# Peptides against a protein of PDB entry 5EIB, part 10

Target 1, 366 residues: chain A of PDB entry 5EIB
Amino acid sequence: VDLEPGTMDSVRSGPFGQIFRPDNFVFGQSGAGNNWAKGHYTEGAELVDSVLDVVRKESESCDCLQGFQLTHSLGGGTGSGMGTLLISKIREEYPDRIMNTFSVMPSPKVSDTVVEPYNATLSVHQLVENTDETYCIDNEALYDICFRTLKLTTPTYGDLNHLVSATMSGVTTCLRFPGQLNADLRKLAVNMVPFPRLHFFMPGFAPLTSRGSQQYRALTVPELTQQMFDSKNMMAACDPRHGRYLTVAAIFRGRMSMKEVDEQMLNVQNKNSSYFVEWIPNNVKTAVCDIPPRGLKMSATFIGNSTAIQELFKRISEQFTAMFRRKAFLHWYTGEGMDEMEFTEAESNMNDLVSEYQQYQDATAD
Target 2, 366 residues: chain A of PDB entry 5EIB as posed
Amino acid sequence: VDLEPGTMDSVRSGPFGQIFRPDNFVFGQSGAGNNWAKGHYTEGAELVDSVLDVVRKESESCDCLQGFQLTHSLGGGTGSGMGTLLISKIREEYPDRIMNTFSVMPSPKVSDTVVEPYNATLSVHQLVENTDETYSIDNEALYDICFRTLKLTTPTYGDLNHLVSATMSGVTTCLRFPGQLNADLRKLAVNMVPFPRLHFFMPGFAPLTSRGSQQYRALTVPELTQQMFDSKNMMAACDPRHGRYLTVAAIFRGRMSMKEVDEQMLNVQNKNSSYFVEWIPNNVKTAVCDIPPRGLKMSATFIGNSTAIQELFKRISEQFTAMFRRKAFLHWYTGEGMDEMEFTEAESNMNDLVSEYQQYQDATAD

## One batch from the design tools (peptide; made by RFdiffusion4, then SolubleMPNN)

Design b1_p8_6_s1 (from b1_p8_6, 4 letters changed)
Fold by OpenDDE base, seed 1:
Structure b1_p8_6_s1 (fold): chain B 366 residues (1-366), chain A 8 residues (1-8)
Amino acid sequence: as target 1 above (366 residues)
Amino acid sequence: SVPKAAWR
């Protein structure tokens, strides 16, 4: 789905364009112009029914519909505005199904789009209310990984999207290979989301290796475990050491000893016990899939529900506030039928979310 | 050609 035809043509002409049904390409002509309100109230609202018709058709063809997965950006207009409109409409029609998102957070290091803080804040407001699980894929973190860890001097969208694709492949492993931990979206939510509003995940992937070092790096379970819990490997720009993990899932892929995995996972928890809440029993889950990702002998994917994720929301909130106090560009949103009050409500709800994370960070076992 | 990350 897109409000621009050119993106659909790029997907269709791509190496995997034929995996999608032609009738499932739904697109507009005018785009959203990086405006959330165009995506949500005007251009996106004109297209949403055509998307919902496709969603219904595909849902009816499912033997057992678990839920929905949306991949979108929060900095743009289509992914943010129309994406959150779609989430709302799907939630209304399928209230008993899981809503899962891969939400790409904007960063000034990656994009010069000035209004991204508005689009992101308005989107987060919708995601807090209408999603069950949201993977926070932060362009800030992706850029830093590409630059610092992968030693790419000038990270490209291709480099960032490669990290996104590995992470998405990792976190969906248990869904694609039945009989593992978190084999369905509902089970993932039960294991990862102890409080309904606190459903924003820090994903991570290992191994991350520069081209020059790849040939010399051994892939071992201890190294994967250590790298997976390293703050520098988080796909969200927050330091887990500044917060506490509510829940964690680790997905190992490849031929390895389950015993060694369990030992290393226990060791990393014990070494980092101060960074876990003690009042959620069995809050770390581990899965091992014997099928490695393409081109690797083994990998590990991390899913963290951490109170440190508030650093990401604080960054967006600070950027939002700096613009909103000046009423910068508000006429672009209000001109599409949006009320200025919705900006204040979205800011308030995101600040409430930050306060909720802080409350649970400071909570102790009674 | 867009540089691709090393682990490809």
Scores: peptide ipSAE 0.000, ipTM 0.429, DockQ to the pose 0.018
Fold by OpenDDE base, seed 2:
Structure b1_p8_6_s1 (fold): chain B 366 residues (1-366), chain A 8 residues (1-8)
Amino acid sequence: as target 1 above (366 residues)
Amino acid sequence: SVPKAAWR
């Protein structure tokens, strides 16, 4: 789905364009112009029914519909505005199904789009209410990984999207292959989301290795485990050491000893016990899949529900507040039929979410 | 040729 035809043509002509049905390409002509309001109330609202017709058709063809997975950006107008409109409409029609998102957080290091803090804040407000699971994929963190860890001098969208695709492949492993942790989307939500609003995940991946060092690196279970818990491998720009893990999932892929995985996972928890809440028992889940990712002998994917995720929301909130106090570009949104109150409500709900994470960070087992 | 990030 896109409000611009050129994006859809690029997907269709791409190396994987043939995996999608032609009838499942739904697109507009005008684009959203990086405006959430165009995506949500005008251009996106004109297209949404055509998308819902396709969603219904594909849902009816499923033998067992677990839920939906949306991949979108929060900085743009289409992914943010129309994406959250679609989430709302799908939630209304399928209230008993899991809504899962891969939400790309904007960063001024990656994009020069000045209004991204508005689009992100308005989107987060919708995601808090209408999603069950949201993977926070932060362009800030992706850029830093590409530059610092992968030693790419000038990270491209192709380099960032490669990390995104690897993470998406990792977190969906249990849905696509038989494994010891037969997790469906609902089981993942039960294991990862102890409180309904606190459903924002910090993903991570191992191994992350520069091209020049790849040939000299042994891939071992201890090294994968250590890297997976390293803050430098987190795909959200948060330091887990500044918060506490509510829940963690680890997905190992490749031929390895389950005993060794369990030993290393226990060791990393014990070494990092101060960074876990003590009042949620058995809050770390581990899965092993014998099928490695393409091009690797083994990998580990991390999913963290951490109170440190508030650092990401605070960054967006600070950027939002700096613009909103000046009413900068606000007329672009109000001109599409938005009220200024919707901005204040979205800011308030995101600040409430930050306060909720802080409350659970400070909670002790009394 | 855009350097494909070597997840190779």
Scores: peptide ipSAE 0.000, ipTM 0.420, DockQ to the pose 0.018; fails the geometry check
Fold by OpenDDE base, seed 4:
Structure b1_p8_6_s1 (fold): chain B 366 residues (1-366), chain A 8 residues (1-8)
Amino acid sequence: as target 1 above (366 residues)
Amino acid sequence: SVPKAAWR
């Protein structure tokens, strides 16, 4: 789905374009112009029914519908505005199904789009209410990984999207291959989401190695385990040491000793025990899949529900507030039928979410 | 060639 035809043509002409049904390409002509309001109330609203018709058709063809997965950006107009409209409409029609998102958070390091903080704040407001699981894929973190870890001097969208793809492949491993842990979206939610609003995940992928260091790095279970818990390896620009883990899932892929995995996972928990809440028992889950990702002998994917995620929301909120106090660019949104009240409600709800994370961070066992 | 991360 896109509000621009050119994106769909790129997908269709791509190496995997033929795996998608032609009738499932739903697109507009005008785009959203990086405006959430165009995505949500005007251009996106004109297209949403056509998307819902396809969603219904595909849902009816499922033997066992678990839920939905949306991949979208929060900085743009289409992914943010139309994406959240679509989530809302699907949630209304399928209230008992899991809504899962891969939400790409904007960063000034990656994009010069000035209104991204508005689009992101308005989107987060919708995601808090209408999703069950949201993977926070932060362009800030992706840029930093590309620059610092991968030693890319000028990270590109292609480099960032490669990390996104690896992460998405990792977190969906249990859905695609036989496994004991998180075999369905609902089981993932039960394991990862202790409180309904606190469903924003910090993902990570290991190994991440620069091209120059690949020849010298052994792929071992201890190294994977160490890297996946490193703050520099998080796909959200948060330091887990500034918060507490509510829940963690680790998905190992490749032929490895389960005993060694369990030992290393226990060791990392014990070493980092101060960064876990003590009042959620058995809050770290581990899965092993014998099938490695393409081109690797082994990998590990991290999913963290951490109160440190508030750092990401604070960053967006600060950027939002700086523009909103000046009413900068608001006329582009109000001209599409939005009220300024929706901005204040979205800001308030995101600040409430930050406060909720802080409360659970400070909570002790009774 | 997009610099492939370690897994490429």
Scores: peptide ipSAE 0.005, ipTM 0.474, DockQ to the pose 0.018
Fold by OpenDDE base, seed 3:
Structure b1_p8_6_s1 (fold): chain B 366 residues (1-366), chain A 8 residues (1-8)
Amino acid sequence: as target 1 above (366 residues)
Amino acid sequence: SVPKAAWR
């Protein structure tokens, strides 16, 4: 789905364009112009019914519909505005289904779009209320991984998207292959989300190795485990050492010893015990899938529900507040039918979310 | 400069 036709043409002409049904390409002509309000209230609202018709049709074709997965950006107008409109409409029609998102967070290091803080704040407000699981994929973290870890001098969107695709493949492993842990979206939510609003995940993928170091790096369970829990490997721009893990899932792929996985996962928890809440017993879940990713002997994917994710929301909130206090660019949103109160409500809800994460960070077992 | 994020 897009509000611009050129994106659909790019997907259709791409190496995997043929896997999508032609009728499932729903697109507008005018675009959102990086404006959440255009995506949510005007251009997106004109297109949403046609998307919902496709969603209904595809849902009816399912033998057992678990839920929905949306991939979108929060910095743009289409992914943010129309994406959150779709989430809201789908939630209304399918209240008993899981809503899962892969939400790309904007960063000033990666994008020159001035209004990204507005789009992100307005989007987060919707995601707090209408999603069950949100993987926070931060463009800043992706850039830093590409530059620092992968030693890419000039990271491209291709490089960033490669990390995203590896992560998406990793977190969906249990859905696509036989296994006991997190075999469906609802079980994942039950394991990962102790409190309904605290459903924002910090993803990570291992191995991440620079081309120059590939020959020197062993793909071992200890190395994968160490890299997954390294703060520099997080695909959300927050330091897990500044918070506490509420829950963690680790998905290993490839031929490995389950015993070795369990030992390494226990060791990393013990070494990092101060970074876990003590009042959630058995809050680390581990899965092993014998089928490795293409081109790797083994991998591990990390899913963290950490109170440190508040750093990401604080960053967005600070940027939002700096612009909103000046009423900068607001006329582009209000001109699409938004009220200034919607901005203040979104800001308030995001600040409440930050406060909730802090509360649970500071909570003791007593 | 990193190109503008392709995620719209």
Scores: peptide ipSAE 0.012, ipTM 0.430, DockQ to the pose 0.027

Design b1_p8_6_s2 (from b1_p8_6, 3 letters changed)
Fold by OpenDDE base, seed 3:
Structure b1_p8_6_s2 (fold): chain B 366 residues (1-366), chain A 8 residues (1-8)
Amino acid sequence: as target 1 above (366 residues)
Amino acid sequence: SVAKAAWR
């Protein structure tokens, strides 16, 4: 789905364009112009029914519909505005189904779009209410991984998207290979989301190795385990050491010893015990899939529900507040029929979310 | 870029 035809043409002409049904390409002509309001209330609202018709058709063809997975950006207008509109409409129609998202967070290091903080804040407000699980893919963190870890001098969107693709493949492993831990979206939510609003995940992938260092790194369970818990390996721009893990899932792929995995997972928990809440027993889950990802002997994917994720929301909130206090660019949104009240409500809800994470960070077993 | 378009 897009409000511009050019994206659909790119997908259709791409290596995997033929896997999608032609009728499932739903697109507009006008675009959102990086404006959430155009995506949510005007251009996107005109297209949403056509998308919902496709969603209904595909849902009816499912033998057992678990839920929905959306991939979108929060900095743009289409992915943010229309994406959250779709989430809302799908939630209304399918209230008993899981809503999962891969949500790309904007960064000034990656994009010069000035209004991204508005789009992100307005989107987060919707995601808090209408999703069951959201993987926070932060362009800030992706850029930093590409630059610092992968030693890419000038990271491209291609480089960032490679990380995203690896992570998405990792977190969906249990869904694609039956009999594993978190084999369905609901079980994942039950294991990962102790409180309904606290459903934002910090993903990570290992191995991440620079081209120059590939010769010197062994792919071992200890190295994968160490890397996936490293703060520098998080694909959300927050430091887990500044918060506490509510829940963690680790998905190992490849031929490895389950015993060694269990030992290393226990060791990393013990070493980092201060960074876990003590009042959620057995809050680390581990899965092993014998099938490695393409081109690797083994990998590990990390999913963390950490109170440190509030750093990501604080960053967005600070950027939002800096613009909103001056009403900068606000007329582009109000001109699409938005009220200023929706901005203040979205800001308030995101600040409440930050406060909730802080509350549970400070909570004791008593 | 095509890569950016996937996340719009």
Scores: peptide ipSAE 0.007, ipTM 0.399, DockQ to the pose 0.030
Fold by OpenDDE base, seed 5:
Structure b1_p8_6_s2 (fold): chain B 366 residues (1-366), chain A 8 residues (1-8)
Amino acid sequence: as target 1 above (366 residues)
Amino acid sequence: SVAKAAWR
């Protein structure tokens, strides 16, 4: 789905363009112009029914519909505005199904789009209410990984999207292959989301290796485990050491010893016990899938629900507040029929979310 | 990245 036709043409011309049904390509002509309001109330609103028709058709064809997975950006107008509109409409029609998102958070290091803080804040407001699980894929973190870890001098969207794809593949492993842990979207939510609003995850992937170091790196369970819990490998721009893990899932892929995985996972928890809440017992879950990702002997994917995620929301909030106090660019949104009150409500809800994370961070076992 | 090596 896109409000611009050129995106669909790029997908169709791509190596996997034929994997999708032609009728499942729904697109507009005008784009959102990086405006959430255009995505949500005008251009996107004109297209949403056509998308819903496709969603219904595909849902009806499912033998067992678990829920929906949306991949979108929060900085752009289409992904943010139309994406959240679509989430809302799907939630209304399928209230008993899981809503899962891969939400790409904007970063000034990646994009110079000035209104991204507005689009992101307005989107987060919707995601708090209308999603059950949100993987926070932060362009800030992706950029830093590409630059610092992968030694890419000038990270491209292709480089960032490669990390996104690896992460998406990792977190969906348990959905695609037989396993006991997180075998379905609802089970993932039950394991990962202790409080309904606190459903924002920091993903991570290992191994992350620079091209120059690939030939020298042995892939081992200890190295994968260590790298997954390293703050530098988090795909959300927050330091887990500044917060506490509510829940964690680790998904190992490849031929490895389950015993070794369990030992390493226990060791990393014990070593980092101060960074876990003590009042959620057995809050770390581990899965092993014997099928490695393509081109790797083994990998590990991390899913963390940490109170440190508030750093991401604080960053967005600070940027939002700086612009909104001056009403900068606000006329582009109000001109599409939005009220300033919606901005204030979105800001308030995101700040409440931050406060909730902080509350649980400071909570002790009674 | 190892991921890049796998997908490129």
Scores: peptide ipSAE 0.007, ipTM 0.508, DockQ to the pose 0.020; fails the geometry check
Fold by OpenDDE base, seed 4:
Order: structure tokens, then sequence, then C-alpha cells
Structure b1_p8_6_s2 (fold): chain B 366 residues (1-366), chain A 8 residues (1-8)
């Protein structure tokens, strides 16, 4: 789905374009112009019914519909505005199905789009209410990984998207291969989401490998375990040491000793015990899939529900507030039928979310 | 403790 045709043409002409049904390409002509309001209330609203028709058709063809996954950006107009509109409409029609998102958070390091903080804040407001599971894929973190870890002088969207694809592949391992842990979206939610609003995940991947790199470092289970808990491997620009883990899932892939995985996972928890809440028992889950990612002997994917995620939301909130207090660019949104109150409500809800994370960070066992 | 699942 896109509000521009050119993206669909790029997907269709790509190496995997043929795996998608031609009739499932739904697209507009005008785009959203990086405006959430265009995505949500105007251009996106004109297209949404056509998308919902496809969603219904595909949902009806499922033997057992567990839920939906949306991949979108929060900085643009289409992914943010239309994406959240779609989430809302799908939630209304399928209230008992899991809504899972891969939400790409904007960063000034990656994009010069000045209104991204508005689009992101308006989107987060919708995601808090209408998703069950949101993987926070932060362009800030992706850029920092590319620059600092992968030593890319000028990270491209292609470089960032490589990390996104590795992360998405890792977190969906449970859905794509037979397993016992988090085998479906609902089980993942039950294990990862102790409180309904606190469903924003910090993903991480090890080993971090650049696109086209021929030098694959063979990692050991201890090294994978250490790396996936390292803040430098997090796809969200948060330091886990500044918060506490509510829940963690670790997904190992490749042929490895389950005993060694267990030992290393226990060791990392014990070493970092101060960074876990003590009032959620058995809050670390581990899975091992014997099928490695392509080109790797082994990998580990991290999913963290951490109160440190508030750092990401604070960053967006600060950027939002800096513009909103000056009423900068608001006329582009109000001209599409938005009220300034929607901005204030979105800001308030995101700040409430931050406060909720802080509350649970400070909570102790009784 | 860690809850584990083995795949294949």
Amino acid sequence: as target 1 above (366 residues)
Amino acid sequence: SVAKAAWR
C-alpha cells in the first residue's frame, strides 16, 4: 500500500515482486507530502476502503487468522497517517485479532523532513491505543549502528533497511518455523506485554552484518548473548541500563547447544539483574531455531520490553514541543481538517506513556 | 530461570 505509485512499481519490479498478488497492490497518485493529516484524513481516507477490501479478502482466505502485521514509517505522511488509519479501521473490524507493527521512528540524523516529530507523535498516539505489539525500529539507532558499528561513513536508506530486514526476519522466526515459544502473535503478546499500553519493544540483532559484506564473523553463543544485550545492538536508541526490563525474548538461530544457550542466558540475567524488574517472574524467554539466517552460522534476535524506551518517546516529544509551541507548520495539518487539539491530545498521551514507563521502572516488589 | 523452546 502506498499513496504514490512509484513505490509499488519498485516492489513489483524487484527480485521478489512476483510473490505478491497484482490485485493486492493498492496505491494512490498524489502522495501524502510528508503530512500525517493527508495520510489520515484526505488522500489516505480516499484509499482506505480499497485497502480494507483487500484485507478482508485475504483475511477470509486464512485458515486461522491470528492477526495483522503492518510495516510503516512514522516520519512520513503515508506510513504514519494512512498506516494509523488502517490500524484503526482494521482494529474496528477485527477487535479480537492481534495488531502487530514494525514502526520506524524518525530521526533528524536520517531525514531532513522537519515535520517528522508531528507525524511521529500523532502516530504514537494511535499506536498506544490500537496496537498490541509495536517493534520500535528507530532510525536514530539504525544510523548509529551503521556509522559506529558498521563503519559506514554515509549510511543510506539501503543500509538502514538491511538492519530492518534482519530484525524483522529475527522477530518473525517464531511465526515462520515450527516452535514452542511465541509460536503465534497472541502468545508473544502474553509473554511480552504485562500492561496493555506498554507494548513497545526494543528489538536487537546479533551479529550486526552490513549488506554485501563477505566477511562473516563466526560468533559463539556467549558472544551472541553479550551482543544482543548490548545497547549498541539495539534497534531503538535507548540504553537499557537507564531503565528496567519488564520482559525479554531471545531467539537464537542456528545449530548450537541448548545447554550453552541456557547457561549464557542465565549468566546475562544474573549479571544484569539490577536492570530487570523483580516483580515479574520468569520474564526472560528463550527460543532456539536450528535454521540459521542466510549467510550466517548463527544469530540471536532480542526483543525487549524495557522502561528505557521512554528515552525514545522523550526525544520525539522534545522535538514535537519545540515546534508546536511556535505553531510551526500547523497550517499544513489544519488545512487538511485537523484541529490543534489533536496535537495536544497526542502529546499528552505520549507523555502519559512516558510517565507510565517511569512508574513501573520505580516500582518494587511488595 | 529461563523458559526455553527448541525448534526442530
Scores: peptide ipSAE 0.000, ipTM 0.425, DockQ to the pose 0.035
Fold by OpenDDE base, seed 2:
Structure b1_p8_6_s2 (fold): chain B 366 residues (1-366), chain A 8 residues (1-8)
Amino acid sequence: as target 1 above (366 residues)
Amino acid sequence: SVAKAAWR
């Protein structure tokens, strides 16, 4: 789905364009112009019913519909505005199905779009209310991983998207392959989301190795485990050491010893016990799949529900507030029929979410 | 990157 036709042509002509049904390409003509309001109330609203018709058709063809997975950006107008409109409409029609998102957070290091903080804040407000699971894919963190860890001098969107694709492949492993932990979307939510609003995940993928170091790096379970829990390996720009893990899932892929995985996972928890809440028992889940990702002997994918995620939301909130206090660019949104109150409500809800994470960070078992 | 080399 896109509000611009050229994006669909690029997907269709791409190496995997033939895996999608032609009738499932739904697109507009005018684009959103990086404006959430155009995506949500005008251009996107004109297209949404055509998308819902396709969603219904594909849902009816499923033998067992677990839920929906949306991949979108929060900095743009289409992914943010129309994406959250779609989430709302799908939630209304399928209230008993899991809503899962891969939400790409904007960063000034990656994009020069000035209004991204507005689009992101308005989107987060919708995600808090209408999703069950949201993987926070932060362009800030992706850029830093590409630059620092992968030693890419000038990271490209192709480099960032490669990390996204590896992570998405990792977190969906249990949905696509038989494993010891046969997690469906609902089981994942039950294990990862202790409180309904606290459903924003910090993902990570290992191994991440620079091209120059690949030949010299052993792929071992201890090294994968260590890298996966490293703050520099998180695909959300927050430091887990500044918060506490509510829940964690680790998904190992490849031929490895289950015993070794269990030993290393226990070791990392014990070494980092101060960074876990003590009042959620058995809050770390581990899965192993014998099928490695393409081109790797083994990998590990991390999913963390950490109170440190508030650092990501605080960054967006600070950028939002700096613009909104001066009403900068606000006329582009109000001109599409939005009220200033919608901005204030979205800001308030995101600040409440930050406060909730802080409350549970400070909570003790007593 | 290892991942990029694997998917290329």
Scores: peptide ipSAE 0.006, ipTM 0.504, DockQ to the pose 0.020

